# Designs tried in a protein design run: peptides against a protein of PDB entry 3QIS. Part 321

Target 1, 334 residues: chain A of PDB entry 3QIS
Amino acid sequence: PSLELSRREFVFENVKFRQLQKEKFQISNNGQVPCHFSFIPKLNDSQYCKPWLRAEPFEGYLEPNETVDISLDVYVSKDSVTILNSGEDKIEDILVLHLDRGKDYFLTISGNYLPSCFGTSLEALCRMKRPIREVPVTKLIDLEEDSFLEKEKSLLQMVPLDEGASERPLQVPKEIWLLVDHLFKYACHQEDLFQTPGMQEELQQIIDCLDTSIPETIPGSNHSVAEALLIFLEALPEPVICYELYQRCLDSAYDPRICRQVISQLPRCHRNVFRYLMAFLRELLKFSEYNSVNANMIATLFTSLLLRPPPNLMARQTPSDRQRAIQFLLGFLL

## One batch from the design tools (peptide; made by RFdiffusion4, then SolubleMPNN)

Design b2_p28_6_s1 (from b2_p28_6, 9 letters changed)
Fold by OpenDDE base, seed 4:
Structure b2_p28_6_s1 (fold): chain B 334 residues (1-334), chain A 28 residues (1-28)
Amino acid sequence: as target 1 above (334 residues)
Amino acid sequence: MEEDKKLVEEIREEMEKLRKEYLEEKKK
């Protein structure tokens, strides 16, 4: 069996977080026998492609003289955004299209990724006084390394941040402020806030706006701005409540005094973001008669975002753990 | 609660300054 491929080289320019790109090619069975094709892993790989890439279909049968279109889909989710932002991964891959009892056909995937504030650490963003697209990639790496070291120092209750040599970090990421300040100003009376989904086009505009500018106003509906905040919090490589404090939050969930002590042990940026978000959400709850938002809904929604179980415990989270996590957050909303 | 109001105000002041500086730079 043999295949003819219409194209073997694919370039995905300006790949962005949550923006689907598609490239298509055709495969044709120029043989006299039916053939089965599949994308197969390279030697030592578990998957036929990187997590941000997909072939559709990834396998199939072709009759003699049959042609099928294959879509190569590039989509950067929350699961790939962090490693692409850091430059640990790149928009490069090689796909192996295998023909049963036939040849292997190699496809080259290349392109460039545009960094996003989504999927960047709170620590790095607090050091980022410019839009991420204005920050040189080399400086992004340095900011992440410095951020890790400062987080560790903060957790260890070691020496106060040496205020001397580097520009003082922001109290919170500017992106969090932009989103929350907008919602505080314009969305407190918005009916069904955080319940109504945003528009996908508006979400992309908001992401692009936050990545490229410091605007006076965020574009889109209040629902889209609210959903962008949720997406931002979900895409954080480490949740607002650090993984190290997860169990202590659950253990303290019914003691408001201990809950406050646990939050006081967060790294400064995480603590400030938490307190800032809680202040906003408490303000939003004062308008519950107008926005139909209640504390239980907010606590349930934000608990999954702010108080995520560590990856090693994710599969073990009990309904009791979820209820404790909700109760922990409720103690800051009420 | 009062401490959180203070934090919100400090954040607002810092960020409004940052935005102003950024927008002034973009006009040059």
Scores: peptide ipSAE 0.707, ipTM 0.969, DockQ to the pose 0.896
Fold by OpenDDE base, seed 5:
Structure b2_p28_6_s1 (fold): chain B 334 residues (1-334), chain A 28 residues (1-28)
Amino acid sequence: as target 1 above (334 residues)
Amino acid sequence: MEEDKKLVEEIREEMEKLRKEYLEEKKK
């Protein structure tokens, strides 16, 4: 069997977080027999492609003289955004299109990624006084490495942050302030806030706005701004409540005094973000008669975002662990 | 509660200053 491919080189320019890009090509059976094709892993890979890439269809049959369109879909989710922001991974891959009893055909995937404040650590963002797209990629790498080292020092309670010659970090990321300050000003009376989905086009505009500017106002509906905050919190490489404190939060869930003590042990940026979010959510709950938002709904929604199980703990929270996590957050909302 | 109100105000002041400085730089 043999195939003819209409294209073998694919370039995905200006790849962004949550923005789907598609490139298409055709495969044709120019042989005299039916053939089965499949994308196969390279020798050292478990998957036929990187997590941000997909082929559709990834396998199939072709009759003689049949032609099939294959879509190559590039989509950066929360699972790939952090490694692409740091430059640890890149928009580069090689796909192997295997023909049963035939040849291998190699496809080259290339392109460039545009960094996002989504999927960047709270520590790195607190050091970014400019939009992330104005920060040189080399400096982003340095900020992420330095952020990890300072988080560890802060958790170990060792060195007071030397008030030395380095520019003082922001108390919270400017991106969180922009989202929360907007919601505080304009969304406290918004009916069904955090219950109604945002618009996908508005979400992309909000992401692009936060990555490229410090605006006076965020574009889009209150629902889109609210969902953008949820997406931001979900995309954090380290949740607002650090993984190291996860079990202590569950163990303390019914003692409000111990809960406050656990939060006081967070790194400064994480602690400030947590307190700032809780202050906003408590303010939102004062308007429950207007916005139909209640403490149980908010606690249920935000617990999954703020208090995630560590990756090494099988992500199957028991129903009891989920209830403890919700109870922990309720102690800051009531 | 009072400590959180103080934090919210300190954040607002810091961020309003940062935004102002950024927007003044972009007008040059």
Scores: peptide ipSAE 0.710, ipTM 0.969, DockQ to the pose 0.875
Fold by OpenDDE base, seed 1:
Structure b2_p28_6_s1 (fold): chain B 334 residues (1-334), chain A 28 residues (1-28)
Amino acid sequence: as target 1 above (334 residues)
Amino acid sequence: MEEDKKLVEEIREEMEKLRKEYLEEKKK
């Protein structure tokens, strides 16, 4: 069996978080026998492609002289955004199109990724006084290293290092302030806030706006701004409540005094973001007659974002653990 | 809580200053 491929080299320029890109090519059975094709893993890989790449179809049959279109889809989700932001991974891959009882065909995937504030650590973002797209990649690496060291010191309750010539970190990421300040100003009376989905085009505009500027106003509907906040919190490499404190939050869920003590042990940036979000959500709840938002809905929604189980416990979360996690947040909303 | 109101105000002041400085730089 043999195939003819219309293209073997693919370039995905300016790949962004949550922005789907597609490149298409054709494969044709120029042989005299039916053939089965599939994308196969390379010798050391478990998957035929990196997590941000997909082929559609990834397998199929071709009759003699049959042609099929294959779509190569590049999509950076929350699962790939952090490693692409850090430069640990890149928009580069090699796909192996295998022909059953035939030869392999290699496809080269290349391109560039544009960093996002989405999927960047709270610690790094607190050190970014400019939009992430204005920060040199070399400086992003340094900011992540410094952020890790500051987090570790904060968790260990070590004395803050002497205020060396490093610029003082922001109280919270500017991106969180931009989203929350907008919602506070314009969305407190918005019916069905956090219940109505945003528009995908508006979400992309909001992400691009936060990555490239410090605007006076965020573009899009209140629903899109609200969803962008949820996406931001979901994309954090570590949740607002650090994984190390997850179990203590559950154990304290019915003691408001202990809950506050647990939050006080968060790294400064995480603690400030948590307190800032809770202050906003409590303000939003004062307008429940207008926005139809209640504490149980908000606690249920934000629990999955702010108080995520550690990856090793994710599969073991009980209904009781979920209820305790909700109760923990309720103690800050009421 | 009163402490959280203070934090919100401190954040607002810091961020409004940051935005102003950024926008003034972009006009040059």
Scores: peptide ipSAE 0.709, ipTM 0.969, DockQ to the pose 0.867
Fold by OpenDDE base, seed 3:
Parts: structure tokens; C-alpha cells; sequence
Structure b2_p28_6_s1 (fold): chain B 334 residues (1-334), chain A 28 residues (1-28)
């Protein structure tokens, strides 16, 4: 059996977080026998492609003289955004199209990724006084490394080394302030806030706005700005409540005094973001008669974002653990 | 609660200053 491929090289320019790109090619059975094709893992790979890439269809049968269109879809989710922002991964891959009883066909995937404030650490963002697209990639790497070291020192209760003439970090990321300050000013009376989905086009505009500027106003509806805040919190490599404090939050969930003591042990940027978000959400709840938002809904929604279990415990979460996590957050909303 | 109001105000002042400085730089 033999295949003809219309194209073997694919370039995905200016790949962005949550922006789908598609490239198509054709495969044709120029043989006299039916053939089965499949994308197969390379040697030592578990999957036929990187997490941000998909082929559709990834397998199939072709009759003699049959042609099929294959879509190569590039989509950077929350699961790939952090490693692409750091430059640990790149928009490069090789796909192996296998033909049963035939040969392998190699496809080259290349391109460039544009960094996002989504999927960047709170610590790094507190050091970024400019939009992330204005920060040199080399400096982004340095900021992530420095931020990791600061977090570890804070958790270990190590005395910060005298940070020399380095500019004082922001109290919170400017991106969090832009989103929350907008919602505080314009969305407190918005019916079904955090319950109504945003528009995908508006979400992309908000992401691009936060990545490229410090605007006077965020574009889009209140629903899109609210969803952008949820997406931001979900995409954080480390949740607002650090994984190391997860169990202590659950254990303290019914003692509001101990809950406040646990939060005081967060790294400065994480603690400030938590307190800032809780202040906003308490303000939003004062307008519950107008926005139809209640404390149980907000606590349930934000608990999954702010108080994530460590990766090793995700599969082991009991209903009791989830209820304790919600109760922990309720103690800051009521 | 009062400490959180103070934090919110400190954040607002810092960020409004940062935004102003950024927008003034972009006009040069």
C-alpha cells in the first residue's frame, strides 16, 4: 500500500492561548488495495502528538483511489499554556502517519507561541510592571525562576535575602486588578454574574488586551470579563491557595480564626490576591437582590479554582473534602 | 474586614499610578 500526501510541512504562526488554529491536508490511496492509516507515537512517546496538537481523523480506512481530508488543530489550553509561556515547550512537533503493511510518513509541525499572562505565576506577574508581550522572553524565564525561589523561601519561612535594588513587586498582578476593578465598578448589579457564559470573541479580546496593554477599560460584556477572571484563576500554575496549605485549609474549615491564620501563611502575592478576591466577592454579595448571586454558588464556583487539591490527591477527593473546602471559603464570604 | 478595605485601597492607588506611568510613557 502507498499514500500520497498533499502537504507534509505545517507552520502555525502567532499561536495564542485559547485561540484555535487549523491546517488541512489530503491523503490519497494511490494503491490497488484498501489501506488503514493511523497517527502513531514516536519511539519513547506515549502519544502521537503534543497536548496542544490534534489530528482529525487520527485513523481510518481508505479504499483504492479514495481521498480523505485531515485537520491539524492547534489549541493551547490551560494544560499547555504554562510550559509554552516559559519556553520549556515550543510549537514544534513531528507526526508519524503510519500505513498498515506500508511505510511511515513524517509531518513537520512548526511555528511560534505568543506568551500570555494567563498561565503565568502570581509571583512572576507581580514583578511584571509592563504587559507580558513587552517583556523579553529571556526576562520571563528569569522572572519565573526568581518567583519560584521566592515562593519556596516564603513557605520555608526563610528570611528573604536582601533583595538588592530590585523594584518592589506589585501587591497583586495588574491583570487581576484590571479584571476585579472592572467587575467591582460595573458588574455588581449584573444579573447572573458568573452564571452566564461570556462570548468567545470577547474573551479573546480581553486576553489580548491584558497581554498587550494596561487599558483604562477592559473590552467586552460583564459576563465575558467575569469568565476571563475564572479562566485566569483556572490557568494559574499554582492556585491562589498554594498546594502546600490545601490540607490545612480543610482541617480548619469550621474555625474562622484558624482559617485566617492559614491564609496569613501564604506567600505575599497569593495572600494579597486571596484577600482582594474575597473583598470583591463580599461586595458582590451585598447586591444579591440585584445580581441573583448567593454565597453558596460563589463558594462552590471559586473553591474549585482557588483551593485545588494537589495533583496526587485529585483522584482521592471525598465529598467531605469538597464540603470542607467550600466551608473554608464561606468563612470569608459571610 | 477593615484590613481588607485598606489593602483594596493600597492596591487601587498602586495600580492607578502604574497605569498612569505606562500611558504617559506610550505617548512619548
Amino acid sequence: as target 1 above (334 residues)
Amino acid sequence: MEEDKKLVEEIREEMEKLRKEYLEEKKK
Scores: peptide ipSAE 0.712, ipTM 0.969, DockQ to the pose 0.891

Design b2_p28_6_s2 (from b2_p28_6, 10 letters changed)
Fold by OpenDDE base, seed 5:
Structure b2_p28_6_s2 (fold): chain B 334 residues (1-334), chain A 28 residues (1-28)
Amino acid sequence: as target 1 above (334 residues)
Amino acid sequence: MEEDKELVEKIRKEMEALRKEYLEEKKK
C-alpha cells in the first residue's frame, strides 16, 4: 500500500493556553489495495504524540483512490501548560503515520508557545512584577528554579539568605489579585457566581489580558472572571495547599485550631493566596441572598482546586477524604 | 479574620502601586 499526503510539515504559531489550533491535511490511497493507516509511537514513546497534540482520525481504512482529511489539533491544557511555560517541552513533535504492511510517513510539527501565568507556580508569579509575556523565557526558568528553592527553604523554616540580591516577592501573584479584586468589586451581587460558566472567548481574553498586561479592569463578564480564577487555581503546578500538607489538612479537618496551624506552615506565597482567597470567599458569602452562593457549594468547589490529593494518592482518595477536605475549607469560610 | 483584613489591605496597596508604575511606564 502507499499514501499521498497533501502536507507533511505543520507550523503552529503563537500557541496559547486553552486556545485550540487546528491544521488539516489529506491522505489519499494512490495504491491498488485497501490500506489501514495509524499514527504509531516512536521508539521508546508510549504515545504517538505529545500530550498537547492530537490527530483525528488517528487511524482508519482507505479504499483505493479514497481520500480522508486528518486534523492535527494543538491544545495546551492544564496538563501541558507548566512544562511549556518552563520550556521543558516545546511545540515540536514528529508524528509517524504507519501503513499496515506499508511505509512510515513522517510529519513534522513545529511552532512556538507563548508563556502564560496560568500553569506557573505561585512562587514564580510572586517574583514577576511584570506580565509574563514581558519576562524573558530564560528568566522564567530561573524564576521557577528560584521558586522551588524558596519553597523548600520556607518549608524547612530556613532563615532567608541575605536580603541583598533579589527583589522582594509580591504578597500574592498580581494575576490572583487582578481576578479577586475584580470579583470583590463587581461580582459580590452576581447571581449564580461560580455556578454559571463563562464564555470561552472572554476566558481567552482574560488569559491574554493577564499574560500581557496589568489592566485597570479585567475584560468580560463576572462569570468569565470567576471561571478564570477557577482555571487559574486548577492549572497551578502545585495547589494552593501544597501536596505535602494534604494529609495534615485531612487529619485536622475537625479541629479549627490545628487547621490554622497547618495553613501557617505553608510557604509564604501559598499561605497568602489561601488567606486572600478565604477572605474574598467569606465576603462573597455575606451576599448569599443576592448571589445564591453558600458555604457548602463554595467549599465543595474550591476543595478540588485548593486541596488536591498528591498524584500518588489520587487513586486512593476516599469519599471520607473528600468530606474531610471539604470540612477543612468550611472551617475558614464560617 | 482581622489579620486577613490587614493582609487584604497590604495586598491592595502593593498591587495598586505596581499597577500604577506599570501603567506610567507604558505611557512613555
Scores: peptide ipSAE 0.703, ipTM 0.967, DockQ to the pose 0.896
Fold by OpenDDE base, seed 2:
Structure b2_p28_6_s2 (fold): chain B 334 residues (1-334), chain A 28 residues (1-28)
Amino acid sequence: as target 1 above (334 residues)
Amino acid sequence: MEEDKELVEKIRKEMEALRKEYLEEKKK
C-alpha cells in the first residue's frame, strides 16, 4: 500500500490563546489495494500529537483511488497556554501518519505563539507595567522565575517585601483591574450578569485588547467582559487562593474569623486580587433586584475558579468539600 | 469592608496613573 500526500509541511503563524487555526491537506490511495491509515505516537510519546494539536480524521480506510481531506487543528486552551507563554513548549511537532503494512509518512508542524496575559501568573502580571505583547520573551521567563521565588518567600514569611524596591509590583494585575473596573462602572444593573454567555468574537477582541494595550474602555458587551473575567481566572496557573491554602480554607469554612486569617497568609498579589474581587462581587449583590444575581449563585460560580483543589486531590474532591468551599466564599459575600 | 474600600481606591489611583503614562508614551 502507498499514499500520496498533497502537503507535508504546515506553518501556523501568530497562534493565540483560544483562537482556532486550521490547515488542510489531502491523502490519496495511489495503490491498488485498500489501506488503513492512522496517526501514531512517536517513540516514547503517549499521544500522536501535542495537546494543542489535533488531526481530523486521525484514522480511516481508503479504497483504491480514494481521497480524504485531513484537518490539522491548532487550539491553545487553558491546558497549554501557560507552557506556551513561558516558552517551555513551542508551536512545533512531528506527526507520524502510519499506513498499515506500509510506510510511515512524517508531517512537520511549525509556527509561532503570541504570549497572553491569560495563563500568566498573578505575580508575573503584577510586575508587567506594559501589555504582555510589548514584553520581550526573555524577560517573560525571568519574570516567571522571579515571581515564583517571591511567592515562596512570602508564604514562608522569610523576607519582608522590600517596599523600597525601585520596580515595585502593582497591587493587582492591570488586566484584572481593566475587567473589574469596567464591570463595576457599566454592569452592576446588567440583567443575568455571569449567567448569559458572551459573544465569541467579542471574547477574542477582549483578549487581544488586554494582551496588546491598556485601553480607556474594554470592547464588547457586559456579558462578554464578565465571561472574559471567568476565563482569565480559570486560565491562571496558580488559582487566586493558592493550592497550599486549599485545605485550610475548607477546615475554616464555618469560622469567618479563621477564614480571614487564612486569606491574610496569601502572597500579596493573590490577597489583593481576592479582596478586590470580593469587594466588586459585594457591590454587584447590592443591585440584585436589577441584575438577578444572588450570593449563592456567585459563590457557586466563583468557588471552582478561585478555590481549586490541588492537582493531586482533584480526583478525591467530595460533595462535602465542595459545600465547604462554597461556604468559605459566602463568608466574604455576605 | 472599610479596608477593602481603601484597597479599591488605592488600586484605582495606581492603575489610572499607569494608563495615563502608557497613553502619553504612545502619542510620542
Scores: peptide ipSAE 0.704, ipTM 0.967, DockQ to the pose 0.891
Fold by OpenDDE base, seed 4:
Structure b2_p28_6_s2 (fold): chain B 334 residues (1-334), chain A 28 residues (1-28)
Amino acid sequence: as target 1 above (334 residues)
Amino acid sequence: MEEDKELVEKIRKEMEALRKEYLEEKKK
């Protein structure tokens, strides 16, 4: 069996977080026998492609003289955004299109990724006084390394933040302030806030706006701005409540004094973001008569975002643990 | 709660200054 491929080289320019790109090519069975094709893993790979890439279809049968269109889809989710922002991964791959009892055909995937504030750590963002697209990639790496070291120092309570060496970090990421300040100003009376989904086009505009500028106003509906905040919190590599404090939050969930002590032990940026978000959400709840938002709904929604189980415990989260996590947040909303 | 209001106001002042600086740089 043999295949003819219309194209073997694919370039995905300006790949962005949550923006789907598609490239198509045709495969044709120019043989005299039916053939089965599949994308197969390379040597030592578990998957036929990187997590941000997909082939559709990834396998199939072709009759003699049959042609099929294959879509190569590039999509950077929350699961790939952090490693692409750091430059640990890149928009480069090689796909192996295998023909059963035939040859292997190699496809080259290349391109460039545009960094996002989405999927960047709170610590790095607190050091980032400019839009991420204005920060040199080399400096992003340095900011991530410095952010990790400061987080560890803060958790160990050993060293006062060296006031001297670098520009003082922001109290919170500017992106969180932009989103929350907008919602505070314009969305407190918005009916069904955090219940109605945003528009995908507006979400992309908001992401691009936060990545490229410090605007006076965020574009899009209040629903899109609200959803962008949820997406931002979901995409954080470390949740607002650090994984190290997860169990202590659950254990303290019914003691408001201990809950406050646990939050006081967060790294400064995480603690400030938590307190800032809770202050906003308490303000939003004062307008419950207008926005139909209640504390139980908000606590349930934000619990999965702010108080995520550590990756090693994800599979073990009980309904009781989820209820304790909700109760922990309720103690800051009421 | 009072401490959170102080934090919110501190954040607002810091961020408004940062935005102003950024917008002034973009006009040059």
Scores: peptide ipSAE 0.697, ipTM 0.966, DockQ to the pose 0.897
Fold by OpenDDE base, seed 1:
Structure b2_p28_6_s2 (fold): chain B 334 residues (1-334), chain A 28 residues (1-28)
Amino acid sequence: as target 1 above (334 residues)
Amino acid sequence: MEEDKELVEKIRKEMEALRKEYLEEKKK
């Protein structure tokens, strides 16, 4: 069997978080026999492609003289955004299109990724006084390394860092302030806030706005701004409540005094973000008659975002653990 | 609750100053 490919080199320019890009090519059976094709892993890989790449279809049959269109889809989700932001991964791959009892055909994938404040740590963002797209990638790496060291020192209750020559971190990421301050000003009376989805185009505009500027106003509807906040919180590599405190939050869920003590042990940036979000959500709940938002809905929604189980415990989360996590947040909303 | 209001006001002041500085830099 043999195949003819219309293209073998693909370039994905300016790949962004949550922005789907598609490139298409054709494969044709120029042989005299039916053939089966599939994308196969390289010798050292478990998957035929990186997590941000997909082929559709990834396998199929071709009759003699049949042609099929294959879509190469590049999509950076929350699962790939952090490693792309740090430059640990890149928009580069090689796909192996295998023909059963035939040859291998190699496809080259290349491109560039544009960093996002989405999927960046709270610690790093607190050190970013400029939009992330204005920060050199080398400096992003340094900021993440420094952020890790400060998180560890904070969790270990080590001595306050000396007022070393590093610029004082922000109280919270500017991106969180931009989203929350907008919602506080414009969305407190918005009916079905956090219940109605945003528009995908508006979400992309909000992401691009936060990555490239410090605006006076966030673009889009209140629903899109609200969903962008949820997406931001979901994309954090470390949740607002650090994984190390997850179990203590569950154990304290019915004691509001212990809950406050647990939150006081968060790294400064995480603690400030948590308190800032809770202050906003309590303000939003005062307008429940207008916005149809209630404490149980908000606690249920934000629990999965703010109080995630550690990766090793995700598969073991019980309904009881979920209820404790909700109860923990309710103690800050009421 | 009062401590959270103080934090919110501190954040607002810091961020408004940062935004102002940024927007003034972009006008040059």
Scores: peptide ipSAE 0.696, ipTM 0.966, DockQ to the pose 0.896

